# Designs tried in a protein design run: peptides against a protein of PDB entry 3H8D. Part 5

Target 1, 122 residues: chain A of PDB entry 3H8D
Amino acid sequence: DMKRQQRFFRIPFIRPADQYKDPQNKKKGWWYAHFDGPWIARQMELHPDKPPILLVAGKDDMEMCELNLEETGLTRKRGAEILPRQFEEIWERCGGIQYLQSAIESRQARPTYATAMLQNLL

## One batch from the design tools (peptide; made by RFdiffusion4, then SolubleMPNN)

Design b2_p21_8_s3
Fold by OpenDDE base, seed 1:
Parts: structure tokens; C-alpha cells; sequence
Structure b2_p21_8_s3 (fold): chain B 122 residues (1-122), chain C 122 residues (1-122), chain A 21 residues (1-21)
């Protein structure tokens, strides 16, 4: 059912190890999520000192948000929701298209709005 | 320094292949960790369809949690922390005493609270 | 490793819970 609402979120996070350091020494990362309806379809993590982490439903379930959208509280957090393109721009820069494509081809990806859209593009 | 806090955690996991199956068809595994202060001392993995995995610091560092306790987020995950005996009961059933003992005797074990306690018992 | 995967999820869970609080 591709009629599910597609919603995108971004929240900054500070690594636990840096949580209590002086502000200037906190290394800020960014957590991104694409929810296809109530469940996450893609997750992306930007870290200041290591490669970005790309995760897709089906393949990376063990590492992704297991809460449904409502349970996350993201819809109620001011400033958390972002535009689709704000997610996609970063996703593309990080090689997300290739990552998801590979997951589809290896039959590891769970069908989502993201997989459907990608299959329409390629 | 054996004054370090000993903390124990357990997290269930569902294999990705089972994630979206009906609840009755999900095969649950269990991940256990013993942290001696900020660093893991023992790790144990119960799998529904294969033998348990026992891991001890020093010997199995490459396969164990590399994050310090704070970095894991386990202390902030509801329901993750367990009592010492809840860990030890499973550890013992899985042959953990012998496993750790062997690691000590082969000089592969890094000294931890666990090694110290075992050496006091034997 | 399984430990790493579960740790990352646990970390995320913690962050989300903190966010909702």
C-alpha cells in the first residue's frame, strides 16, 4: 500500500561519551529517518568522525528504530520533521541509492515506498 | 580495581528474517552482557536454532561489544538491565564457568571482575 | 556483530525516549 504517508525526520544527537563534555567538545551527529506509514523505511546517521551509516528496512532491522512512528514522539517534536528532499539530498550524497539498490538486488530489502520509488527510477 | 560497578544487561532480538512474521513464528534470541565498570567482561548470546555463544574479554574482544557502557545506551534502555544472578544462571547453564576457566588457563582472558571471582571460587 | 547492532539500536532507543520526555 503505497498510499501510506511518507514522513521524514532529523534530530541531532550527541554521542553518549560526549554528552557531558563542554559544549565545544561535543561532536554533533545527525539522525535521519524515513517513515513509510507507521514503520521506518530508511535510517541514516551522520557522524563527525566516521562514515555515515545507511540502513534500510528488511536488511538492517536489527539496527534500526523498532518503534512505530507514534511511539517515537517525533511527530510531536518541534523541528524534527523535515521535507522529503531534505532527507533525499543527504541520502543521495551518502550513496543511499546504491545501498538501497543493492539491498533490493540481494533480496534483503523489505518492500517500502523507498524501494518502490527506486524501482521506478531505475 | 575491583571496586568497579558490575552491571548486567539482556536484550532480546528477533532475526531479521522473522521480524515481520506472525508473533508465534518469531524465533527470539537473547543477548547478554556483563560490564565490569565501563567495559564488557562477558557476553553471551542465546540463539533459538544454534548453540549459545560465550565470549570473554581478552579472548573474544573482536566479537564482543566494543562500546563502553555509556556508549551502548543500555543503561537508558528500559528493561535491559538485569540482576547479576539472572546473568549467572544462564552463564552457568551454558558452560560459562568452564569457558572462562579455560580462557584464564590459556592466558587469553583479560583480568576482570569475572576472572577474579572465578579464581576465588576454584 | 550482533553486539554492535543491538548496541546501536539500544542507543537509538535511549535517544528517542529522551526526546519524548
Amino acid sequence: as target 1 above (122 residues)
Amino acid sequence: as target 1 above (122 residues)
Amino acid sequence: SLAERLARRAELDAFLRALAA
Scores: peptide ipSAE 0.347, ipTM 0.724, DockQ to the pose 0.248
Fold by OpenDDE base, seed 2:
Structure b2_p21_8_s3 (fold): chain B 122 residues (1-122), chain C 122 residues (1-122), chain A 21 residues (1-21)
Amino acid sequence: as target 1 above (122 residues)
Amino acid sequence: as target 1 above (122 residues)
Amino acid sequence: SLAERLARRAELDAFLRALAA
């Protein structure tokens, strides 16, 4: 787990329903990603007018980024990469600990750096 | 009917029970969609270990894609779009003609390109 | 629904590819 680099990213995005609307009607959300090595471990979407969307590898693969980190181009986008704590702070506020814990307990979570860290925390 | 472009898409998915497993143990399903202009007309899901799920507009709206084609991002996903016959061949094998016909006869089907074509066929 | 989940991923994929272009 510790052998893989943990990298975190945040980019603004527009909701699908707003993509075809005029710029003034597009409400900006934020997409967060935690990559455990080349693959995403956790994903989070903050929207201006609905609850956060939390996703963890294994349980939510069908909704999560399927590209490896290199394929995303995120490492080459200025301003996209964030510090670990910048991700974790939001993750924790959004109930990410409980969400991931539940996924582990239900045997839905793929083992990642995130699952290991959670088990060390508890 | 002929004025709207007919476009077809296919996306693989992994069953929830397999999401946390090693890649070699993940069995793929296939999600199919027929869009009649901007809105879905038919949807189909092939599962590795259960019968196909067939869905037609009007009858099965609650289980079908509610996003318009542009909102789905499918037109921008590499490898997602398929030829009409690639959809129809599977649709026919899965009993789609009978399913759609029954939906028409029971007055549950929303008129689409698919309903029109079926009525031309029969 | 499955359709919605897959659509979300498709949209994300497209978004990321466009970003990298």
Scores: peptide ipSAE 0.350, ipTM 0.729, DockQ to the pose 0.305; fails the geometry check
Fold by OpenDDE base, seed 3:
Structure b2_p21_8_s3 (fold): chain B 122 residues (1-122), chain C 122 residues (1-122), chain A 21 residues (1-21)
Amino acid sequence: as target 1 above (122 residues)
Amino acid sequence: as target 1 above (122 residues)
Amino acid sequence: SLAERLARRAELDAFLRALAA
């Protein structure tokens, strides 16, 4: 149902390679998630030293969060939830529209709120 | 050093096409890893609809995990770690002994705990 | 590789669990 609650989150994360380095050597990235109801629809990662990673449900399931929203604890973490536009602005800048469109065209994308909105936009 | 800790892990995966099907229609694969200390020595994949994939360090590096064990987060994933025999039993059933032996004979295998054990066995 | 993809997900899940703790 497209009336499911759309919730967006952003958390800082340290790359695995940097997890055990001294604080000054830890490079902080940003992990973004769009949840369409209980399940993730889009995931995005901004890293300090590599291109953005864009992931969409259906196509990239093996690389995306496998937990439902409640299991993540994100709803209970202060400062994690962001506004829709805060996600979308970064998504667009990173080429997310084109990425999702390609996933739809190749029949790899699972139908989500995101796919529906894109179809309305195009 | 052959006294490095040998740790074994197993993670299930579901094909993207099946992820949101009814449980009866989800075909689960299994990813296996043997870490010889911090680095992977063997990798194995059981697929529901294709032959097993066997990979050994040195020969198949491009298809294997490049992260060290700590970077993978596997040690922190609940239920991921398995007993040595749980790995070895499947490895043997899939023809892993012959595969590793061939890799040694062709000088493609990197020396690991696994290669050492095989040399002791043969 | 599949291994790397699964590893990345595992790391993320672990991170999330730690974050929520």
Scores: peptide ipSAE 0.350, ipTM 0.726, DockQ to the pose 0.251; fails the geometry check
Fold by OpenDDE base, seed 4:
Structure b2_p21_8_s3 (fold): chain B 122 residues (1-122), chain C 122 residues (1-122), chain A 21 residues (1-21)
Amino acid sequence: as target 1 above (122 residues)
Amino acid sequence: as target 1 above (122 residues)
Amino acid sequence: SLAERLARRAELDAFLRALAA
């Protein structure tokens, strides 16, 4: 429901295969998450060498964070939490609106704050 | 070669359509992997509502994990790693021996620890 | 594939745990 707190997070990550490489060979990616209450609603990944990955709850559960918000430790990670617009700006640029819309129309999306907001937007 | 470490993993999964259902309505599947060194040798999927899926390197590469072991993060996932026999028991029950044997005989299987062991067994 | 999807999630889990450590 709309009473649930919406929280957004961003963390950098280095692919495990690159962890032991020289710094210049470590390709940094960015992982984004939107939590609708305790559960992830949207996930987004920016990688240096491939297209952005967009994931929405219901459709992409198998690829998304399975931990609840508290279990992730993100709320306690300094610098991890971002403003809603910081997430949405990237989401929009990556085609997230269209992706989520398609998931809703195909009845693959789990109802979340994100789906509700999109339905209000469109 | 036989010097490569053989490691086995198991991950449960819930179908996306069931992820937000009540626990009693979530049908759990199980994903199994055998890594021969850094690369997957065998993959097995137990589904709640369809026959087991068996996959062997060489023959089924397109359907198997394309990430090397380190890239998967499986070695760092709590409870993911299992004993060899925990994999083999299910593999055998699912007809994995026959499946791999057929792949070898048809020259579709990539040589792995699994193919070598089967050739020793038969 | 299912393997790729699950592996991606496993990778994420590992990263999150590493951050929390």
Scores: peptide ipSAE 0.354, ipTM 0.730, DockQ to the pose 0.222

## One batch from the design tools (peptide; made by RFdiffusion4, then SolubleMPNN)

Design b2_p22_4_s3
Fold by OpenDDE base, seed 2:
Structure b2_p22_4_s3 (fold): chain B 122 residues (1-122), chain C 122 residues (1-122), chain A 22 residues (1-22)
Amino acid sequence: as target 1 above (122 residues)
Amino acid sequence: as target 1 above (122 residues)
Amino acid sequence: AERAARLEERARRDAELAALAA
C-alpha cells in the first residue's frame, strides 16, 4: 500500500575502539533507516573505516532493525528524523539502487515502497 | 573509583521472526545494562528461546554497548532505569557470578565496580 | 571477517538501543 507514510531516520554510533576516548578522538558512524509505514524497508550503516552496509527488507531481515517504528522511539528523538532525500542521496552513493535491484532479481526482497519506486525508475 | 554512580537499565526487544506479527504473537526479550559511572560494566540479554547472554567489560567489549551512558539516552527513557537488585537478581540466576569470576581469573575482565564487588564477596 | 560481522551486529544493536532510549 503506497499510502503508507515514508519516514527516514539517522542516528550516530561509535566504534568500540573509540568508545572510551575523548570526544575528539571518536570516529562517528551513522545508522540510517527507511520505514515504510511501521516497518523498516531499508537500513544503511556508514562506517569511518570500512565499506557501507546496505540492507533491504526480506533479504537482510536478520541484520536489520527488529522493532517497528513506534517501538523504536525514533519519531520522538530530536534530530533523528531526516528528509527522504537525505537518505536517498547516501543510498545512491553507496550503490543502493544496484543492491536493491539484485535483491529483487534474486527474489529475496520483500515488496516495499522502496522496491516499488525502483521498479518505477527502471 | 567506587564513588562512581552505579545505574541499571532494562529495555525490551523483539526477535526478527516476530517483528511483523501481532503484538500477542511477539515473544519479548530483555536487554539489561549495568553502568559504572558513564561506562558499561555488565550487559545481559534474556531471550525467549535461547540461553541468556552474559557480557562483562574487557572480555566482551565487541559485543557490548559502545555508547557511554549519556549517549544512550537511557537515563531519559521512562521506565528504562531499574533498581540494582532487579539487575543483580537476574544476573545471579543466569550464572553471572561465575561468568565474571572466570573473566577475572583469565585476566580478561576490565576492573569495574562489578569486579570489585565480586572480589569482596569471595 | 568475523570481527567485522560482530562489529556490524553491535552497531545495529546500539542503534536500536539509542532509538529505544530516545
Scores: peptide ipSAE 0.160, ipTM 0.523, DockQ to the pose 0.221
Fold by OpenDDE base, seed 1:
Structure b2_p22_4_s3 (fold): chain B 122 residues (1-122), chain C 122 residues (1-122), chain A 22 residues (1-22)
Amino acid sequence: as target 1 above (122 residues)
Amino acid sequence: as target 1 above (122 residues)
Amino acid sequence: AERAARLEERARRDAELAALAA
């Protein structure tokens, strides 16, 4: 419920193919996560050369992080935690509201803080 | 309502009496603010040599920041914005939950996101 | 088999995440 802490994280990643390239030739992607309490509610991946990946709990569980928040170590990584709006801004730009809404309407989304907020918004 | 963005800020201050002292003799205080949309909902001040000050909308309006968020310039000040939990942790440690609850019970608190969350918590 | 493959892929991603966060 509303008691659960909402926390957001972002970390960079380098594609395996670019791992051994010179720094100038390494393209960074970004991994985003929204945790509703201990469990991930939304995941998002920005890539240098392909469309963003949007994932929501219930629908995309098999593609999302299965670790609880503590297991990820994200809370202990300096600079990983971001403001809610830093996540939401990118989420919205990538069509996340529509994606989650569609997941709710198709009965694929698991209830989370994100689904609750969306239903408040609309 | 729930559509309003919740934003939190923290900035340091030096007491007027310490303004001209050597850096080692200047004691820093901290000013905290919670904005529910454009308007402040909670304010908190940590002092080096006196108890924390807790303020809630409705009850303490005359002692709180009267500027809307945009007028404060806080959104444009690097390092001023903090995570929700960074505010809440200090708020809780300073007895903020009890303070806000008392303000609600005495009918002094203006309804805000903070009051709504408190009623969800209890 | 398909489910197993997806689970393996997720496990690999999680391991990578853990390494990044370490």
Scores: peptide ipSAE 0.181, ipTM 0.548, DockQ to the pose 0.301
Fold by OpenDDE base, seed 4:
Structure b2_p22_4_s3 (fold): chain B 122 residues (1-122), chain C 122 residues (1-122), chain A 22 residues (1-22)
Amino acid sequence: as target 1 above (122 residues)
Amino acid sequence: as target 1 above (122 residues)
Amino acid sequence: AERAARLEERARRDAELAALAA
């Protein structure tokens, strides 16, 4: 339900191929997550050399974090939690609204806070 | 072919749930890999609180490292590379011989150095 | 489609592993 806490997180990652190279050769990506209560609703991955990856619950479950929020440790990592707008700004820039809308229209999206908000918006 | 270099690696990992806890509450697991040339032939994961995971190429591709050896950076990580026997000892203790044998008999295993060696052994 | 999803999941796990290896 809509009483679930909405929490957002961002952490950097380094590509496997760059992991053990010099710092100047490590291209940094960003992993974003929106948790609707204990379960992920949206996931977003920014890569330095390829298009962003957008993922929504129901449609992309097999590609998304399968850990519940507490299992991730994100709530205990300093600097990981971000404001809702910090997620949404990037989400929107990456075409997230259209992506989620399409998932809803195709009946692929699992109902979440994100689907509800979008349906309220449109 | 059998001229490919066989290289073995081991790295520790911490469970996601323990990642941001005190050191005394972090249970350490171990990730093992056998690369037959550029591609993984066997993977093994030792966990502190569940049975070992054994994986063999062909059968368990969806669960194994997708990166080629160079992409992993393992060859550039100090202390990651191990001797063949250091892998095999644990592999055998965990039932790896039977596991691989069953994979071969069921025609699930992709031919690798590991399958060849086992077939030579038996 | 399902296979593709599984592949992406594998890739994600690989990235996580690499991060832990650092």
Scores: peptide ipSAE 0.136, ipTM 0.501, DockQ to the pose 0.073
Fold by OpenDDE base, seed 3:
Structure b2_p22_4_s3 (fold): chain B 122 residues (1-122), chain C 122 residues (1-122), chain A 22 residues (1-22)
Amino acid sequence: as target 1 above (122 residues)
Amino acid sequence: as target 1 above (122 residues)
Amino acid sequence: AERAARLEERARRDAELAALAA
């Protein structure tokens, strides 16, 4: 149902090696989530010292957020919510279109707003 | 320094397989944390359908919480903080004493309040 | 490789924790 609200979030994390360093020496990674209604559709992680992680519902469920949107508390965390384009811009740069396309073609992706939009794009 | 405040927390999570089920069919796991001052000392996870996970600082840093206590927001989450005994009771039932002891003997454990207390116990 | 996998798992857990605790 395309009537479900699409909401996007970003929160920072600190790599283990930097945990005990001064703030100026901590390099933050970023955790991104796309929720299609209450359920996650896409997740990605920008790390300071390794390649990005891309995850799509269906294929990567075991590695993705296990909570529904309300359970996460993201909607109540000030500064966590971002605009759709802020997510999509990074997603595209990381090769997310190709990743999701492959997941669809291999029949691993669970249908979501993201899969529907990709099908419209192609 | 034994003057650091020991604080314990518990939050629930839902296993991926139950994410889309009705609430009555969702079995919750539990994430536990022991913070020795600002830094985590022990972590454990009670899963609904697999053995418990036990983690101790030093040995299991890569699998434990990367945030300091204030960064987590746990101190501000209503209902998250638990009493020390509520953590220790579960820790003991899961074999945490033996796990931490082995980590100390193998020189994998980072010294914490937990390691100090165990040394006093034995 | 193993370190990378563990880091990924930690990042996910901590992100969920941070969100849940917010």
Scores: peptide ipSAE 0.160, ipTM 0.526, DockQ to the pose 0.241

Design b2_p22_4_s4
Fold by OpenDDE base, seed 4:
Structure b2_p22_4_s4 (fold): chain B 122 residues (1-122), chain C 122 residues (1-122), chain A 22 residues (1-22)
Amino acid sequence: as target 1 above (122 residues)
Amino acid sequence: as target 1 above (122 residues)
Amino acid sequence: SELEERLEERRRREEFLRRLAE
């Protein structure tokens, strides 16, 4: 379980609402994902003009990537994979620790590497 | 317009929340689509543990498949295509007639083969 | 926004559909 490879990814995205707009009106966001083995554990989205979106497995499954890691193609996209700390730095800055903790305490989070690490930290 | 080929499809899906669960805990749903020529006219989703989702073009565009029929690959997936009545039977059972009618009356539905047939029936 | 949420839901459905239909 906890021996699964932890892999992190970041890709830019254009907001769905901006897809059809002229380039000057397409504001770039950033999509982050943490995969615990083949399945996503955490997801976050940074937007230029609104608060970040934080998502954790179990609680936010319906809003998170439903593809397994292989299906995403992220491992084959050069420059998409990032170091763990590059994810965690942003996660922490956005309040991800509290968000995940609350999900654990409310029994909404499913167990992942992320939940285990958080519980070990506390 | 009304000479466009009407094609219907059905494929199984697993809920995003169940993707990581053991096979015995992956509840199967069914995704249905009606294509009026290359573009979707109606969509419905059957779930094992919640009400069906009904969607009609014009009203629910943001929640429906935006791929044209060729892009979906459905025509190339053996067993995916179903007969018109196989779709309509479920559509009717789920209250689709009333749903589409309401969308027409509220001016939310865009004209499709489905709207034309309904208006001819009434 | 609600618009963004609906678009994202559509995107997920489309991704899933493409995978199943391949």
Scores: peptide ipSAE 0.118, ipTM 0.506, DockQ to the pose 0.222
Fold by OpenDDE base, seed 5:
Structure b2_p22_4_s4 (fold): chain B 122 residues (1-122), chain C 122 residues (1-122), chain A 22 residues (1-22)
Amino acid sequence: as target 1 above (122 residues)
Amino acid sequence: as target 1 above (122 residues)
Amino acid sequence: SELEERLEERRRREEFLRRLAE
């Protein structure tokens, strides 16, 4: 149901190729997640050198975090949680609306708060 | 119940740090899974540069494959399925018996075919 | 190979997640 709490998180990551570089030469990416209650609904990754990765529950389960929210430890990580709009702004900029819409239309998206909100928009 | 089919799978993976190396310089790890019917009972990961990871249902749900067997697509992947002994030999070598035993004794293990078999041994 | 790739990507992301959360 849509009574579940919506929570959003962001954490940085360093590219594998930059792992052993000096800190000043490490290019940082960003990992984003939207949790609809305990389960992830959307995931997004920003990279310094390639297009964003957009993932939605149902369609992209195999590429998304399989841990429930508590299992991730994100709620206990200082600075990880972000505001809804901080996620949505990036999501929209990266084409997330169209991506999710396509997943809904192809019947690949698992129903989530995100799918419901989008269906209200359209 | 213990009438469920037991199926075992193995697939390779490459370390994150080796993702962009030339193929000859990528060190390969191995991902193993034991499915007790549709649900995973045990998972194991062999790495070239660190100790094995052993996971058992109940205790390690958050770190294990969350998909049922059919959802994984493993049954449709050529070369993924392995013999029971091919899993068990590695499991035993990696200390899986002791790991599962400890999980049972601490009441963290979810009852599975694996827990039942171990309890028959002891 | 497609499955292996997808599972590997998930694993990599989750390992990263765990390391950052610890």
Scores: peptide ipSAE 0.199, ipTM 0.570, DockQ to the pose 0.148
Fold by OpenDDE base, seed 2:
Structure b2_p22_4_s4 (fold): chain B 122 residues (1-122), chain C 122 residues (1-122), chain A 22 residues (1-22)
Amino acid sequence: as target 1 above (122 residues)
Amino acid sequence: as target 1 above (122 residues)
Amino acid sequence: SELEERLEERRRREEFLRRLAE
């Protein structure tokens, strides 16, 4: 339902292997989440050393956040919330549109704000 | 070593299939952890639709949290930490004593606070 | 398999927690 609040978040992560390296040797990744109401609709991971990971609800549930937004604490984490365009710009750059489209066409994607918007776009 | 701090945590999870159901139809599970110092000693999972999962260090390492306590961020997650008895009550109710005992007797369990306490009990 | 699913769930939760902690 498009009446649900759409909220977007980004948090950094450091590769486990880099945890104890000097800062200059700690390559930072980024974890992105799009919450459609209380539940995650899209997840994206930017890695310093491998291709981006794109995940969409329904298809990739097993790999995505299963906590509701409140449970994540993201809304209480300073600096975590980002603007919609800050998410979408990266999503699009990473091929997210095609990925989600494929998930829709294969009937793997669960309907979300993201699927609805894509269907409006196409 | 019994001088290590014993800390206990619980966090919720929702089945992916229940994400977009009405709250009354979202059955919540719970993930429990007992950390003996920096490392996990016991893990327990309460599921809404299947038997509890009990895990003990040594025997079930492959299925248990591999992060040290600090790496988990559980100490920084509000509402995650629980009292020892809050863990033990569920553990006992789920047959954890027998499970751990079996692991000890089969020499599969790694010595932890939990194994020591059980040996004191028996 | 059930084991694979459990392992994946563990991985997912741990990664999520780690990221939140960073």
Scores: peptide ipSAE 0.132, ipTM 0.504, DockQ to the pose 0.442
Fold by OpenDDE base, seed 1:
Structure b2_p22_4_s4 (fold): chain B 122 residues (1-122), chain C 122 residues (1-122), chain A 22 residues (1-22)
Amino acid sequence: as target 1 above (122 residues)
Amino acid sequence: as target 1 above (122 residues)
Amino acid sequence: SELEERLEERRRREEFLRRLAE
């Protein structure tokens, strides 16, 4: 279980409104994902024009990527995979610990590696 | 992880068409669920008028109960909880092992206690 | 409906994910 491979990914996106603007006028967002084995555990989105979005498995399934890791193609996209700390640093800055903690306490969070690690931390 | 409590439940249901018939003319189906901790791992439905339905987490999420165990109220319903073997016996008879195995091989199954146990068996 | 809104949000996210991951 803890033996499931934890993998993290990040890809950029451009706002629809900026899609056809000059490059200097395009503001970039970032899409992050934590996969606990083949299935997503956490998702995070940094936007240039709105607050960060934090999503956790169980609570936010309907808003999260429903593809398993292999289906995403992320493992085959050069530069998409990031180090755990690169994800966690942003996650923490965005209040992810508190968000996940609240989801656990409300029994909305599906148990994942992330929930287990949080329980070890707290 | 393996420490998550495995709990099994069964409740009856009556076909909509039989809802207002005399009791002797109501054919009963059975709804089964395996919960791996708070979240469902497998669901099974025995119907009087159609083949059994087998569902596994990850593959069949959209057709399975979306409530966590506590939300279902099953733990508080007298007689709803059954022994593991009472579930597994029916599961096996309905071809559940093969169904879950195929879901694992196709990478559709979310890892659960059930998938782990199957891997131990095979 | 709320469900439709959530599904649409997921669809949009997956769409751009697929585009960028190709």
Scores: peptide ipSAE 0.181, ipTM 0.452, DockQ to the pose 0.179

